Peptides against a protein of PDB entry 2QAS. Designs and how they scored, part 126

Target 1, 120 residues: chain A of PDB entry 2QAS
Amino acid sequence: PPEDLMQYEAMAQDALRGVVKAALKKAAAPGGLPEPHHLYITFKTKAAGVSGPQDLLSKYPDEMTIVLQHQYWDLAPGETFFSVTLKFGGQPKRLSVPYAALTRFYDPSVQFALQFSAPE

## One batch from the design tools (peptide; made by RFdiffusion4, then SolubleMPNN)

Design b2_p29_6_s4 (from b2_p29_6, 10 letters changed)
Fold by OpenDDE base, seed 1:
Structure b2_p29_6_s4 (fold): chain B 120 residues (1-120), chain A 29 residues (1-29)
Amino acid sequence: as target 1 above (120 residues)
Amino acid sequence: PFVPPAPANDGDQPADSAAEQAAILAALA
C-alpha cells in the first residue's frame, strides 16, 4: 500500500489524548466528576516533561498509575499537560504529566479504556 | 473484564476527614 505521509494513526492517537484532556477538565470543574466516574491514568515516568518528587518517580522507573477519585487537589489540566496534587503514603505531592506521556486511561465506572503509545 | 493497575497514590480511598482536606488545600495556598 502507499505510504501514509499524513500519519493518520498519530492524528487519531492525538485526538484520543484529547478525550483524556477533556475528562480532566470536567474533573477540575466545580463539583468534580459526576459520580461514580473516576479516572485511572498511567504514564511513562521518564517521558519528557514529567515532573514530580525525585524520590517518588524513582520508585517507578517505567510507568506509574494514579487515580483521581477521592483524594485529588488543585487539578490543573492545561493544553499540553496537567498537574495535580495527590497523596502518596499519606504525604501530598505535586505531579505534572504531559498528555503525550500517557499510556493508559481508564474509567472503571463505565469500563471505558484507552491505550496510547508514549515516548520511552 | 479490564482490571485497572494498582494506583501509586492514596486516591482510591476516602480522605480521613474534611479537616484533612481543608488542611491540604491550605498548605497549597
Scores: peptide ipSAE 0.434, ipTM 0.821, DockQ to the pose 0.887
Fold by OpenDDE base, seed 3:
Structure b2_p29_6_s4 (fold): chain B 120 residues (1-120), chain A 29 residues (1-29)
Amino acid sequence: as target 1 above (120 residues)
Amino acid sequence: PFVPPAPANDGDQPADSAAEQAAILAALA
C-alpha cells in the first residue's frame, strides 16, 4: 500500500488525546464537571514526564488509574500535560501526567471510553 | 460493559469538608 506521508493515524490519536485535554479543561473550570460526569484516567506510570511521589508510583509500576469525581484540587490542564492534587489514603499528593502517557479515558455517566497507545 | 480499573485515589468518595479543600489549596499541593 502507498506510504502515508500525512501520518493520519498519529493525527487521529492526537485528536483523541485532545478530547481528554478538553474534558479536563471543563473539569478545571469554575463549578467543575456537570454532574454526573466524572473521569477515570489511566496512564503509564513510567512514561516520560510522569511525576509524583516515588512510593506511590512504585506501588503502581505499570499503569495507574485515577478518578476525578469528588476529591480533586488545583487541576491544571496544560497543553502537553495536566497536574492535579488527589488524596491517596487520605493524604494529598500532586501528580503531573503528560497526555502522551494516557492509555485509557472513561466517563461512566455516559459510558464514553477512549483508549490510547502509550510510549511503553 | 466496560469496567474501568479501580482508582488509586480517594476521588470516588465525597470530600470530607470544604475546610479541608481550602487547606489543601492553601498548602499549594
Scores: peptide ipSAE 0.423, ipTM 0.816, DockQ to the pose 0.799
Fold by OpenDDE base, seed 5:
Structure b2_p29_6_s4 (fold): chain B 120 residues (1-120), chain A 29 residues (1-29)
Amino acid sequence: as target 1 above (120 residues)
Amino acid sequence: PFVPPAPANDGDQPADSAAEQAAILAALA
């Protein structure tokens, strides 16, 4: 097929990543997500810019999924990454994830799903 | 229907108690 010099697929992927960013900004606003909306977010743990407790990330060598529903605190959705405090095995821990590291986004309440390609 | 992967965090469960919720928020402040 002809070479795409416009890189439309990359542009489309970036636009869809923008949906996740927008959703997280809604979640971070006062009052949080409107019920019953909640978010399952999957990302590559070894992607550039991902940061968190070493012991936690070591348990997930490829991908891990987090859920923003009942127990999340200090959600800070920036322009290139978001950070959030979550409980893992009862222990609160801070996680920072670039939007570029995301591989899946899902809201079960309305069965809305997005899938992304992330660097290995 | 689609079933998402199991979450790594405890977020799909409510806090054990109101006291726990308050303690967490206080610790993070």
Scores: peptide ipSAE 0.433, ipTM 0.821, DockQ to the pose 0.810
Fold by OpenDDE base, seed 4:
Structure b2_p29_6_s4 (fold): chain B 120 residues (1-120), chain A 29 residues (1-29)
Amino acid sequence: as target 1 above (120 residues)
Amino acid sequence: PFVPPAPANDGDQPADSAAEQAAILAALA
């Protein structure tokens, strides 16, 4: 077949990452996500730009999954990354995660799932 | 049906109390 000089597959993947960004912006809006929507987000902890407590990230050397449902604070979805405060074992911690680090996105309420290949 | 991985954070459980949540938010403000 003809060579794809437009790199459509890469563009499609970027667009799908945009869905996650858009969903997080909805979550950050006043009132939060509409019930019963909630988000499971998985990311590579060693990906460039990932930031958080060293002790926490050390426990998850490959991937980590976080859930935005009942306990999340100061969710700030930027254009290239989002930051959020979550509780781990009762202790609040701040995480900063680039959208490029994501490997999975899931909303159980409607069984909507996305999967990505994240650069290390 | 897909089953999501277990979350690392406590977020799949309701907050211990409204007071605790308010305290956390206030500390971040």
Scores: peptide ipSAE 0.440, ipTM 0.823, DockQ to the pose 0.859

Design b2_p29_7_s1 (from b2_p29_7, 13 letters changed)
Fold by OpenDDE base, seed 1:
Structure b2_p29_7_s1 (fold): chain B 120 residues (1-120), chain A 29 residues (1-29)
Amino acid sequence: as target 1 above (120 residues)
Amino acid sequence: ADSIYDGELPAGRRPSEAEIAAFLASLER
């Protein structure tokens, strides 16, 4: 096929990342996600813009998956990244993740899954 | 309980636009 100079596949991936952003905005609304919806989000821990506890990120040098179900606070879905407070080892920690760092998204309640390519 | 999941997630396929719309609609109250 002809050479794609528009990078349509990358644009499509970004659009799908927008689905995650939209879902997180729903989760951040008062009352949270409607039951039984909950989210599994996988991301590259070394991707640019990822910020979190040093010990945690060191423990997961490639990817980690967080769960947004019953134990999350102050979810703030921005335009380019989201931040959220989660418990690790019983301690609340703030995590900031650019949407570009995402590699997987899953809502098991409706079996909706997305996969993304993220930089190393 | 920690907020980390160490299990395996299912492999994904690219959903249709209709499937995406249905998913987002399922999040509405």
Scores: peptide ipSAE 0.555, ipTM 0.914, DockQ to the pose 0.702
Fold by OpenDDE base, seed 3:
Parts: structure tokens; sequence; C-alpha cells
Structure b2_p29_7_s1 (fold): chain B 120 residues (1-120), chain A 29 residues (1-29)
């Protein structure tokens, strides 16, 4: 069969990760997401570039889903990763997640979902 | 099922079971 030297499948996946980045940028804007939009973001906790509180990441050694709805602060969507402050153990902790580590994205308000392949 | 974390919130502020179920089901779409 002919070889795909363009890597179209990878391009498509990257474009879809771009949707997550764009959504997070909207969430980080003043006023946050328009109600009732909110985000479920699932990622591999041991993926390269993932960083956060050791106790939290140790508790979820495979995947975890964070919900950006009720309690999050200082959402900072960069070009290759986003960071966000969540409370854990009563203390605010910074979590940083590369978009490449994402496995799922969901906005239940409109039932919009994306799924990604991510290395461990 | 994956762990769901909405910060350190009381149980009453966690996503509903229906919402979580919808999220999991969305993976099949």
Amino acid sequence: as target 1 above (120 residues)
Amino acid sequence: ADSIYDGELPAGRRPSEAEIAAFLASLER
C-alpha cells in the first residue's frame, strides 16, 4: 500500500488537540467559559512533561480527569501545555499538562467529546 | 473508570453520576 509521507492522521490529531487549546484559552479569558460550558480533561499522569503535586499524581498513577467548572484558578493555556491551580489537601497546587498528554476532552453542556492517543 | 477531580470539593459539588456517565459514554461517539 502507498505510504503516507504527509502523516495526515497525526495532523488531524494535532488539529484536534488544538481545539482543546482553543477551548482552554476561552476558559482563561476574563469571565471564563460562557455558562453552562465546562470542561472535563483527561490525561496520562505519567506522560512526559506532566507536573504537579507529588501526592496527587501518586494517587492517580495512570490517568485522571480534571473538571474545570467549580474550583480552579489561574488557568494558563500555553502553546504546548496548560497549567491550572487546583486545591488538594486544602492547599492550592499547580498542575501542568502538555496537550500531548491528553487522552479525552469533553464539554457535557453540549456533549462535545474528543479522544486522543497519548504516550505513557 | 477514570478518576474525576474537580478540585478539593465537598461531595455535593462533585459532578453528578449522570454527568460522569455521559462523559464515559461520549468516548463511544
Scores: peptide ipSAE 0.104, ipTM 0.628, DockQ to the pose 0.085
Fold by OpenDDE base, seed 5:
Structure b2_p29_7_s1 (fold): chain B 120 residues (1-120), chain A 29 residues (1-29)
Amino acid sequence: as target 1 above (120 residues)
Amino acid sequence: ADSIYDGELPAGRRPSEAEIAAFLASLER
């Protein structure tokens, strides 16, 4: 087949990451997501730009999945990364994740799933 | 309970443009 010199798959991946960003902006708005929507987000913990508590990242050296439903605070979806306060071990901890680090996104209420390639 | 999930998530397939639009619309109040 002809060689793709445009890197269309990478462009498609970026567009789909934009869907996650849009969903997080909805979640961060006053009132949050409409019930029963809630989000599962998986990312590479060692990806460039990931920042969080060392005890949490040590427990998940490859990937971890966060749940945005009842136990999260101060969700701040920026243009290149989002940050959120999570309860881990009974303590609030701040986590910052670039969208480029994402590997999975899922909303079980409507069974909407996305999968991404992330840096190793 | 906290905001960490240790289970597996379903494999993702490439959604159609219509499916993406429907999802985003479902998040609208």
Scores: peptide ipSAE 0.549, ipTM 0.909, DockQ to the pose 0.709
Fold by OpenDDE base, seed 4:
Structure b2_p29_7_s1 (fold): chain B 120 residues (1-120), chain A 29 residues (1-29)
Amino acid sequence: as target 1 above (120 residues)
Amino acid sequence: ADSIYDGELPAGRRPSEAEIAAFLASLER
């Protein structure tokens, strides 16, 4: 079979990552997501650029899913990564996740799901 | 599920078991 020098699949994946970025930008806007929308975001915790509390990341050495519904603050969706404040052990902690680290995106309210390949 | 962190949501506002089950099921597809 011919070699795909254009890397179309990767381009498609990147485009779909744009959906996550756009959704997070909506969530970060005043008023947040329209109810009942909320987000399950899964990512590789050891992927390049992931940063957060040592205790939290140690608890999830491979991947973890965060739920953005009620208890999150200062969601900041950048162009290459997003940051969000979550409570851990009763204390607010900052988590930063590159979009490239994502492996799953899910909105249960409408059963919208995306799956991604993330760098190891 | 051990891989899900709900941000220490209050019990009354946590995702339902059915919602979590649906999410986990989506991972199996």
Scores: peptide ipSAE 0.059, ipTM 0.628, DockQ to the pose 0.090

Design b2_p29_7_s2 (from b2_p29_7, 14 letters changed)
Fold by OpenDDE base, seed 5:
Formats: sequence, C-alpha cells, structure tokens
Structure b2_p29_7_s2 (fold): chain B 120 residues (1-120), chain A 29 residues (1-29)
Amino acid sequence: as target 1 above (120 residues)
Amino acid sequence: ANSIYDGELPAGRRPSEAEIAAYLASLDR
C-alpha cells in the first residue's frame, strides 16, 4: 500500500481528542450531561502533566478509569487538560489530567468508544 | 458518597466494553 505522508490517521486521532474535550465541556455546563449519558475516562496515571492525590495515583500505577455521571464536582475542562474534584476516602481531591494522557473514552449509554495512544 | 472508580475491574490494563458493562451493572447492588 502507498505510504501516507500526510499522517491522516494521526491527525484523525488528534481531532478525536477534541471530542473528549467537547464532551467534558458539555458535562461542565449547567445541568451536566443529558441523561442517560455518562463518561468513562481512562488515562495513564504516570503520564506527564497528570497530578492528583498521591495515594490515589499510587493505587493505580499504570492507568485508571474515572466515571463522570453525578459523583464529581467542579469539572473544569481546559484547552490542554481537564481537572475535576473527586471524593476519595470521603475527602475531596483534585485530579488534573492532560488530554494527551487519555487512553480510552467511553459513553456506555450509546456505546460510543474512543481509544488513544498515550505516553507510558 | 465516594466517587466511582474502576476498582472492580482488572488493574494495569484498559477494561473492555464487556467489562465496563459488567461494572455498570454492579453499581446497582
């Protein structure tokens, strides 16, 4: 097969990261996600830019999945990363995740899934 | 209430759609 010098697949993946960002922006808007939509977001916990409570990140040394349905607070989807407050052990903890650290995005309500390559 | 995590799924890899579905079902227990 001919060589793709344009790297269309990579460009497509980058564009699809925008879907995650857009979905999170919808989730952060007043009223949150429209029922029954909710998000499963998987990311590499050791990826550059990931920050959060040490105990939580230590619990998931490779990657972890957070669920955004109704048990999250102060979701702030930025341009390069999003942050969200999650209650861990009964205490609110701030988690910040660059979109580049994502490995999976899933909305089970419509079985919509995206997969991404992320730094180890 | 604590936030929902994938603690019931295998650690160290991405869960499959089937595993996620099973996890969702378990949230109703």
Scores: peptide ipSAE 0.032, ipTM 0.473, DockQ to the pose 0.131
Fold by OpenDDE base, seed 1:
Structure b2_p29_7_s2 (fold): chain B 120 residues (1-120), chain A 29 residues (1-29)
Amino acid sequence: as target 1 above (120 residues)
Amino acid sequence: ANSIYDGELPAGRRPSEAEIAAYLASLDR
């Protein structure tokens, strides 16, 4: 087939990443996510722009999944990345994840799932 | 999916197998 100079597949992937961004913006609004919605978010821990506690990222050197349901704080969904506070070992830790680092998104309440390609 | 981390779990605890199974099932297409 002809060479795709428009890179439509990449554009489509970015658009779908926008769904995650939009969902997180809903989660960050007052009152949080409407029950029973909650989010499983998987990302490459070594991807460019990922930052967080060293001990946590060392524990998950390749990929990790965070759950946003009841115990999360200060969710801040930016334009290119989101940050959130989660408790690790009882201590609050700040995690920042670019949307480009995402590999999976899942909302069990309605069984909505997305998969993405992310750099190593 | 051993990479699942839930901040609602006590230190040293992991998500239930049911939760992990549900997540893994979502990847099948």
Scores: peptide ipSAE 0.035, ipTM 0.588, DockQ to the pose 0.088
Fold by OpenDDE base, seed 2:
Structure b2_p29_7_s2 (fold): chain B 120 residues (1-120), chain A 29 residues (1-29)
Amino acid sequence: as target 1 above (120 residues)
Amino acid sequence: ANSIYDGELPAGRRPSEAEIAAYLASLDR
């Protein structure tokens, strides 16, 4: 079959990453997500641009899932990455995750799921 | 479920086992 020189699959993946960005922007708005919506976000911890506490990232050397429901602060969804404050070891730590590092997005309240190919 | 970090939620506010199971099941698609 002909080779896809347009790379449509990659374009589609990027468009779907936009859904995650939009959802996080809704979450960051005043009042947060409408109940009962909450988010499971999975990402590659060693992907380029991922930043966070060393001990937390060491605990999850491949990928980890964060749950944005009750214990998170200062969610800041940028254009290329989002950052959020989570407690680890009882202390608040800042985590920054590029959207390109995501492998899974899930909202259990409506069973909405997205899966992504992320850089190794 | 070893890769799930719930932000050290209080026990009463943690995701339920059913919710975690549903998330894990979603990984199959």
Scores: peptide ipSAE 0.159, ipTM 0.720, DockQ to the pose 0.091
Fold by OpenDDE base, seed 4:
Structure b2_p29_7_s2 (fold): chain B 120 residues (1-120), chain A 29 residues (1-29)
Amino acid sequence: as target 1 above (120 residues)
Amino acid sequence: ANSIYDGELPAGRRPSEAEIAAYLASLDR
């Protein structure tokens, strides 16, 4: 089979990462996501650019899923990564995740799902 | 296999963003 020198699949994946970014920007807007929408975001915890509390990342050494529904603060979706404050062990912690680290995105309310290949 | 972290609080009051920001700032000291 012919070799795809254009890497169209990778381009498509990158475009779909844009959906996650756009969704998070909606979530960060005043009023948040319209009910009942909420987000399950899965990412590789050791991917480049991921940062957060050591205890949290140590607990999930491969990948973890965060749920953005009721308890999150200061969601800041940037162009290459997003940051969000979540409570862990009863304490608010800041987590920063590059979109490139994502492996799954899911909105259960409408069963919208995306899967991605993330760098190791 | 998939590890899920839910930050849902068990208690009644949701802290304001200002309270969260103040707390986070205090951790850097």
Scores: peptide ipSAE 0.039, ipTM 0.536, DockQ to the pose 0.069; fails the geometry check

Design b2_p29_7_s3 (from b2_p29_7, 10 letters changed)
Fold by OpenDDE base, seed 1:
Structure b2_p29_7_s3 (fold): chain B 120 residues (1-120), chain A 29 residues (1-29)
Amino acid sequence: as target 1 above (120 residues)
Amino acid sequence: ADSIYDGELPAGRRPSAEEIAAYLASLER
């Protein structure tokens, strides 16, 4: 096919990332997600804009998967990134993840899975 | 840690627009 000057594949990827953003916005709303929905999110820990505990990010130098089910606080899904407070080793830590850093998304309650290409 | 999953998530195929819409609708209460 001819050269794609519109970057349609990138648009498609961003649209799919928008699904994650929408799901997180639902999770952040009063009452959270309707049970039994809950979210698994995998992201590149070294991607630009990722921010979190140094010890945690060092432990997972490539990717890590977080679980948003029963124990998360102050979920704040912005337009380009989301932040959330999670417990690691019993201590609450703030994590900030750009949607562009995502590599996988999964809601096991309905077996809905997404996969994204992310830079190394 | 309780908030970290150390396993592997399932590989995903690209969902159709209908599948995406159905998922988002399932999030409504």
Scores: peptide ipSAE 0.635, ipTM 0.927, DockQ to the pose 0.688
Fold by OpenDDE base, seed 3:
Structure b2_p29_7_s3 (fold): chain B 120 residues (1-120), chain A 29 residues (1-29)
Amino acid sequence: as target 1 above (120 residues)
Amino acid sequence: ADSIYDGELPAGRRPSAEEIAAYLASLER
């Protein structure tokens, strides 16, 4: 069969990661997402570039899923990673997650789901 | 409610370009 020298599948996966980035940028805009839209985001906690509180990351040594609905602040979606403040153990904690670390994205309001492979 | 979810999420699928566009449009106010 013909050899794909363009790596179209890899481009497609990156484009899908771009959907997550776009959704987060909309969520970070004033007023946030229109109800009832909200986001579940799963990522590998030991992936390169992931940073956050030691107690939180140690509790979830493999994957962690955050919910962006009612309990998040200062969402900052950059070009390669996003950061967000969550309340954990009654205290605000800052998380930084590269888009490359994502494994799942889900908006239950419209049942829109994405799944990705992420390095350990 | 806690910002951490400990349950399962549905498996993803490859959406069409039209489905992606519709989803992103649905996020607009």
Scores: peptide ipSAE 0.630, ipTM 0.923, DockQ to the pose 0.682
Fold by OpenDDE base, seed 2:
Structure b2_p29_7_s3 (fold): chain B 120 residues (1-120), chain A 29 residues (1-29)
Amino acid sequence: as target 1 above (120 residues)
Amino acid sequence: ADSIYDGELPAGRRPSAEEIAAYLASLER
């Protein structure tokens, strides 16, 4: 078959990552997400642009899943990455994650699931 | 409790544009 010079699959993946960004922006708006919506976000901890507490990232050398429901603060969804304050070991820690590092997105309230291939 | 999940999540799929739109709409108040 002819070569896809438009790279439609890559564009589709980027669009789907945009869904996560959009959802996070809604979550960051005043009042947060409407109940019972909450988000599970999985990402590669060694991906370029990921930053956070050393002890946390060391504990999860491949990927980790964060839960945005009750124990998160100062969610800041940018255009290329989001940052959020999470509790780890009872202590608040700031985490920054590029959308390109995502491997899974899930909202269990409506069973909405996305899966992505992420660079190492 | 920490905001970290160590369990299993269901496999993702490629949702339709309609499904995506419906989901995003469901996030509105």
Scores: peptide ipSAE 0.569, ipTM 0.886, DockQ to the pose 0.709
Fold by OpenDDE base, seed 4:
Structure b2_p29_7_s3 (fold): chain B 120 residues (1-120), chain A 29 residues (1-29)
Amino acid sequence: as target 1 above (120 residues)
Amino acid sequence: ADSIYDGELPAGRRPSAEEIAAYLASLER
């Protein structure tokens, strides 16, 4: 088969990552997401740019899924990564995740799902 | 062990079993 020098699949995937960014920006806006929308976000914990509490990331050495529904604060969706405060062990901890580290995005309320390839 | 972290949601405000099941099913597809 002909070689794809345009890398269309990668471009398409990057475009879909934009959906996640847009959704998070909606979530970060005043009032948050319209009910009953909430987000399951899965990412590779060892991907470049991922940062957070060591004990939390150690518990999930490959992938972890965070649920953005009720217990999160200061959601800050940037252009290349988002950060959010979650409770762990009863204490607020900051987690930062590049969009490139995402492997899955899911909104159970409407069963909307996306899958992504992430670097090892 | 589950790979889902619910952020230590208060009792009664966690995702339903149905929601979790649907999510897990999506991972298997």
Scores: peptide ipSAE 0.091, ipTM 0.614, DockQ to the pose 0.090

Design b2_p29_7_s4 (from b2_p29_7, 9 letters changed)
Fold by OpenDDE base, seed 2:
Structure b2_p29_7_s4 (fold): chain B 120 residues (1-120), chain A 29 residues (1-29)
Amino acid sequence: as target 1 above (120 residues)
Amino acid sequence: EDSIYDGDLPAGRRPSEEEIAAYLASLER
């Protein structure tokens, strides 16, 4: 095929990452997500900018999927990353994930899925 | 296969086996 000097695929990927950001902003709004919507978010745990509990991230050295459904707190979707509080070993821990680290987004309620190529 | 973490929820409040299976299947689409 002809050479794509515009890099449209990369632009499309960035736009789709924007969908995740927008969805998280809806989740962070008062009242949360409308039922039965909930989110599976998969990311590379060693990607640049990822931060969280050492023991949790060590348990998942490649990728992990967090579920935003029953128990999560203080979801804060920023411009380049989001942060959220999850319980680990009975203790609340803060997890911060750049959107660039995402590899998958899924809403089982409507079977909506997005996949991304995250930097290694 | 991705590892799924839904906090320290008790077994009864975690995503159902069926939902997890559906998620994993979606990875192969």
Scores: peptide ipSAE 0.273, ipTM 0.797, DockQ to the pose 0.089
Fold by OpenDDE base, seed 3:
Structure b2_p29_7_s4 (fold): chain B 120 residues (1-120), chain A 29 residues (1-29)
Amino acid sequence: as target 1 above (120 residues)
Amino acid sequence: EDSIYDGDLPAGRRPSEEEIAAYLASLER
């Protein structure tokens, strides 16, 4: 078959990352996500642009999955990354994750799943 | 080691075993 000079697969991946961004924007709106929707978000903890509490990131040196359901605050979905406050060891800590660092998105309420290849 | 984190939640407030299993199963897709 002819060579794909358009790189459609990469474009499709970027578009699907947009779904995550849009979902987080809904979650950040007043009232949060409509029940029973909640989000499992998996990302590479050592990916470029990831920042957060040292102890938390050290505990998960490869990937971690955060669940946005019961305990999260100040979710701020930006254009290239999102940030969220989670409690760790009883203390609120800020986690920032570029969308490019994501490897998995899942909403168990409707069994909707996306998978991504993330750079190191 | 569990890589799923939902803040400092009591055990009873964590995602159910069934939900976690469903998530893990979704990784096979």
Scores: peptide ipSAE 0.277, ipTM 0.791, DockQ to the pose 0.091
Fold by OpenDDE base, seed 1:
Structure b2_p29_7_s4 (fold): chain B 120 residues (1-120), chain A 29 residues (1-29)
Amino acid sequence: as target 1 above (120 residues)
Amino acid sequence: EDSIYDGDLPAGRRPSEEEIAAYLASLER
């Protein structure tokens, strides 16, 4: 087949990653997400740009899913990555995840799901 | 092992088993 110099598939993936970014921005706004919306976010823990507590990342060497519903603080959705504070081992820990590291996104309230391919 | 992290337990509220099951089912291809 002819070579796709536009890389449309990649552009489509980026557009869908934009949905996650937009959803997180709504979650970070005053009052949080409108009930009953909440988010399940899965990402590759060894992907470039991922930063977090060594203990947590060691526990999940491949992928991990965080649930943004009741136990999270200071959600900060940037243009290329988002950061959030989670309790781990009784202490607050900062987790930073590039949108490019995401592999799955899900909102149980409306059963909306997205899947992405991420670097190994 | 379960790769879903919902904060320190039992201090935090954990998603229901039904909700988790629905999430896993959404990953089926």
Scores: peptide ipSAE 0.219, ipTM 0.670, DockQ to the pose 0.089
Fold by OpenDDE base, seed 4:
Structure b2_p29_7_s4 (fold): chain B 120 residues (1-120), chain A 29 residues (1-29)
Amino acid sequence: as target 1 above (120 residues)
Amino acid sequence: EDSIYDGDLPAGRRPSEEEIAAYLASLER
């Protein structure tokens, strides 16, 4: 097949990462997501810019999926990454994930799914 | 295997929202 010098697939994935960012901004707004919407977000734990509890990230050396439904606090969706507070081992911990580290996004309420190729 | 983390779901391992707020507040100072 012809060589794609425009790299359309990469551009499309970047655009779709924007959907995740927009969804998280809705989730962070007062009142949160409209029920029954909730989010499953999968990311590479060793990707550049990922930060969080050492023991949590060590438990999931490749990928992990966080669920944003009822048990999350202080969701802060930035322009290049989002951060959120989750409970781990009985303690609240801060997790920061660049959108570039995402590999999957899913909203079970409407069965909306996205998959991404992530570096590292 | 999907590695899904939905926080500490078991009731016995879930700190209260008030505890979380107090913890976060202490870190802000």
Scores: peptide ipSAE 0.255, ipTM 0.639, DockQ to the pose 0.070

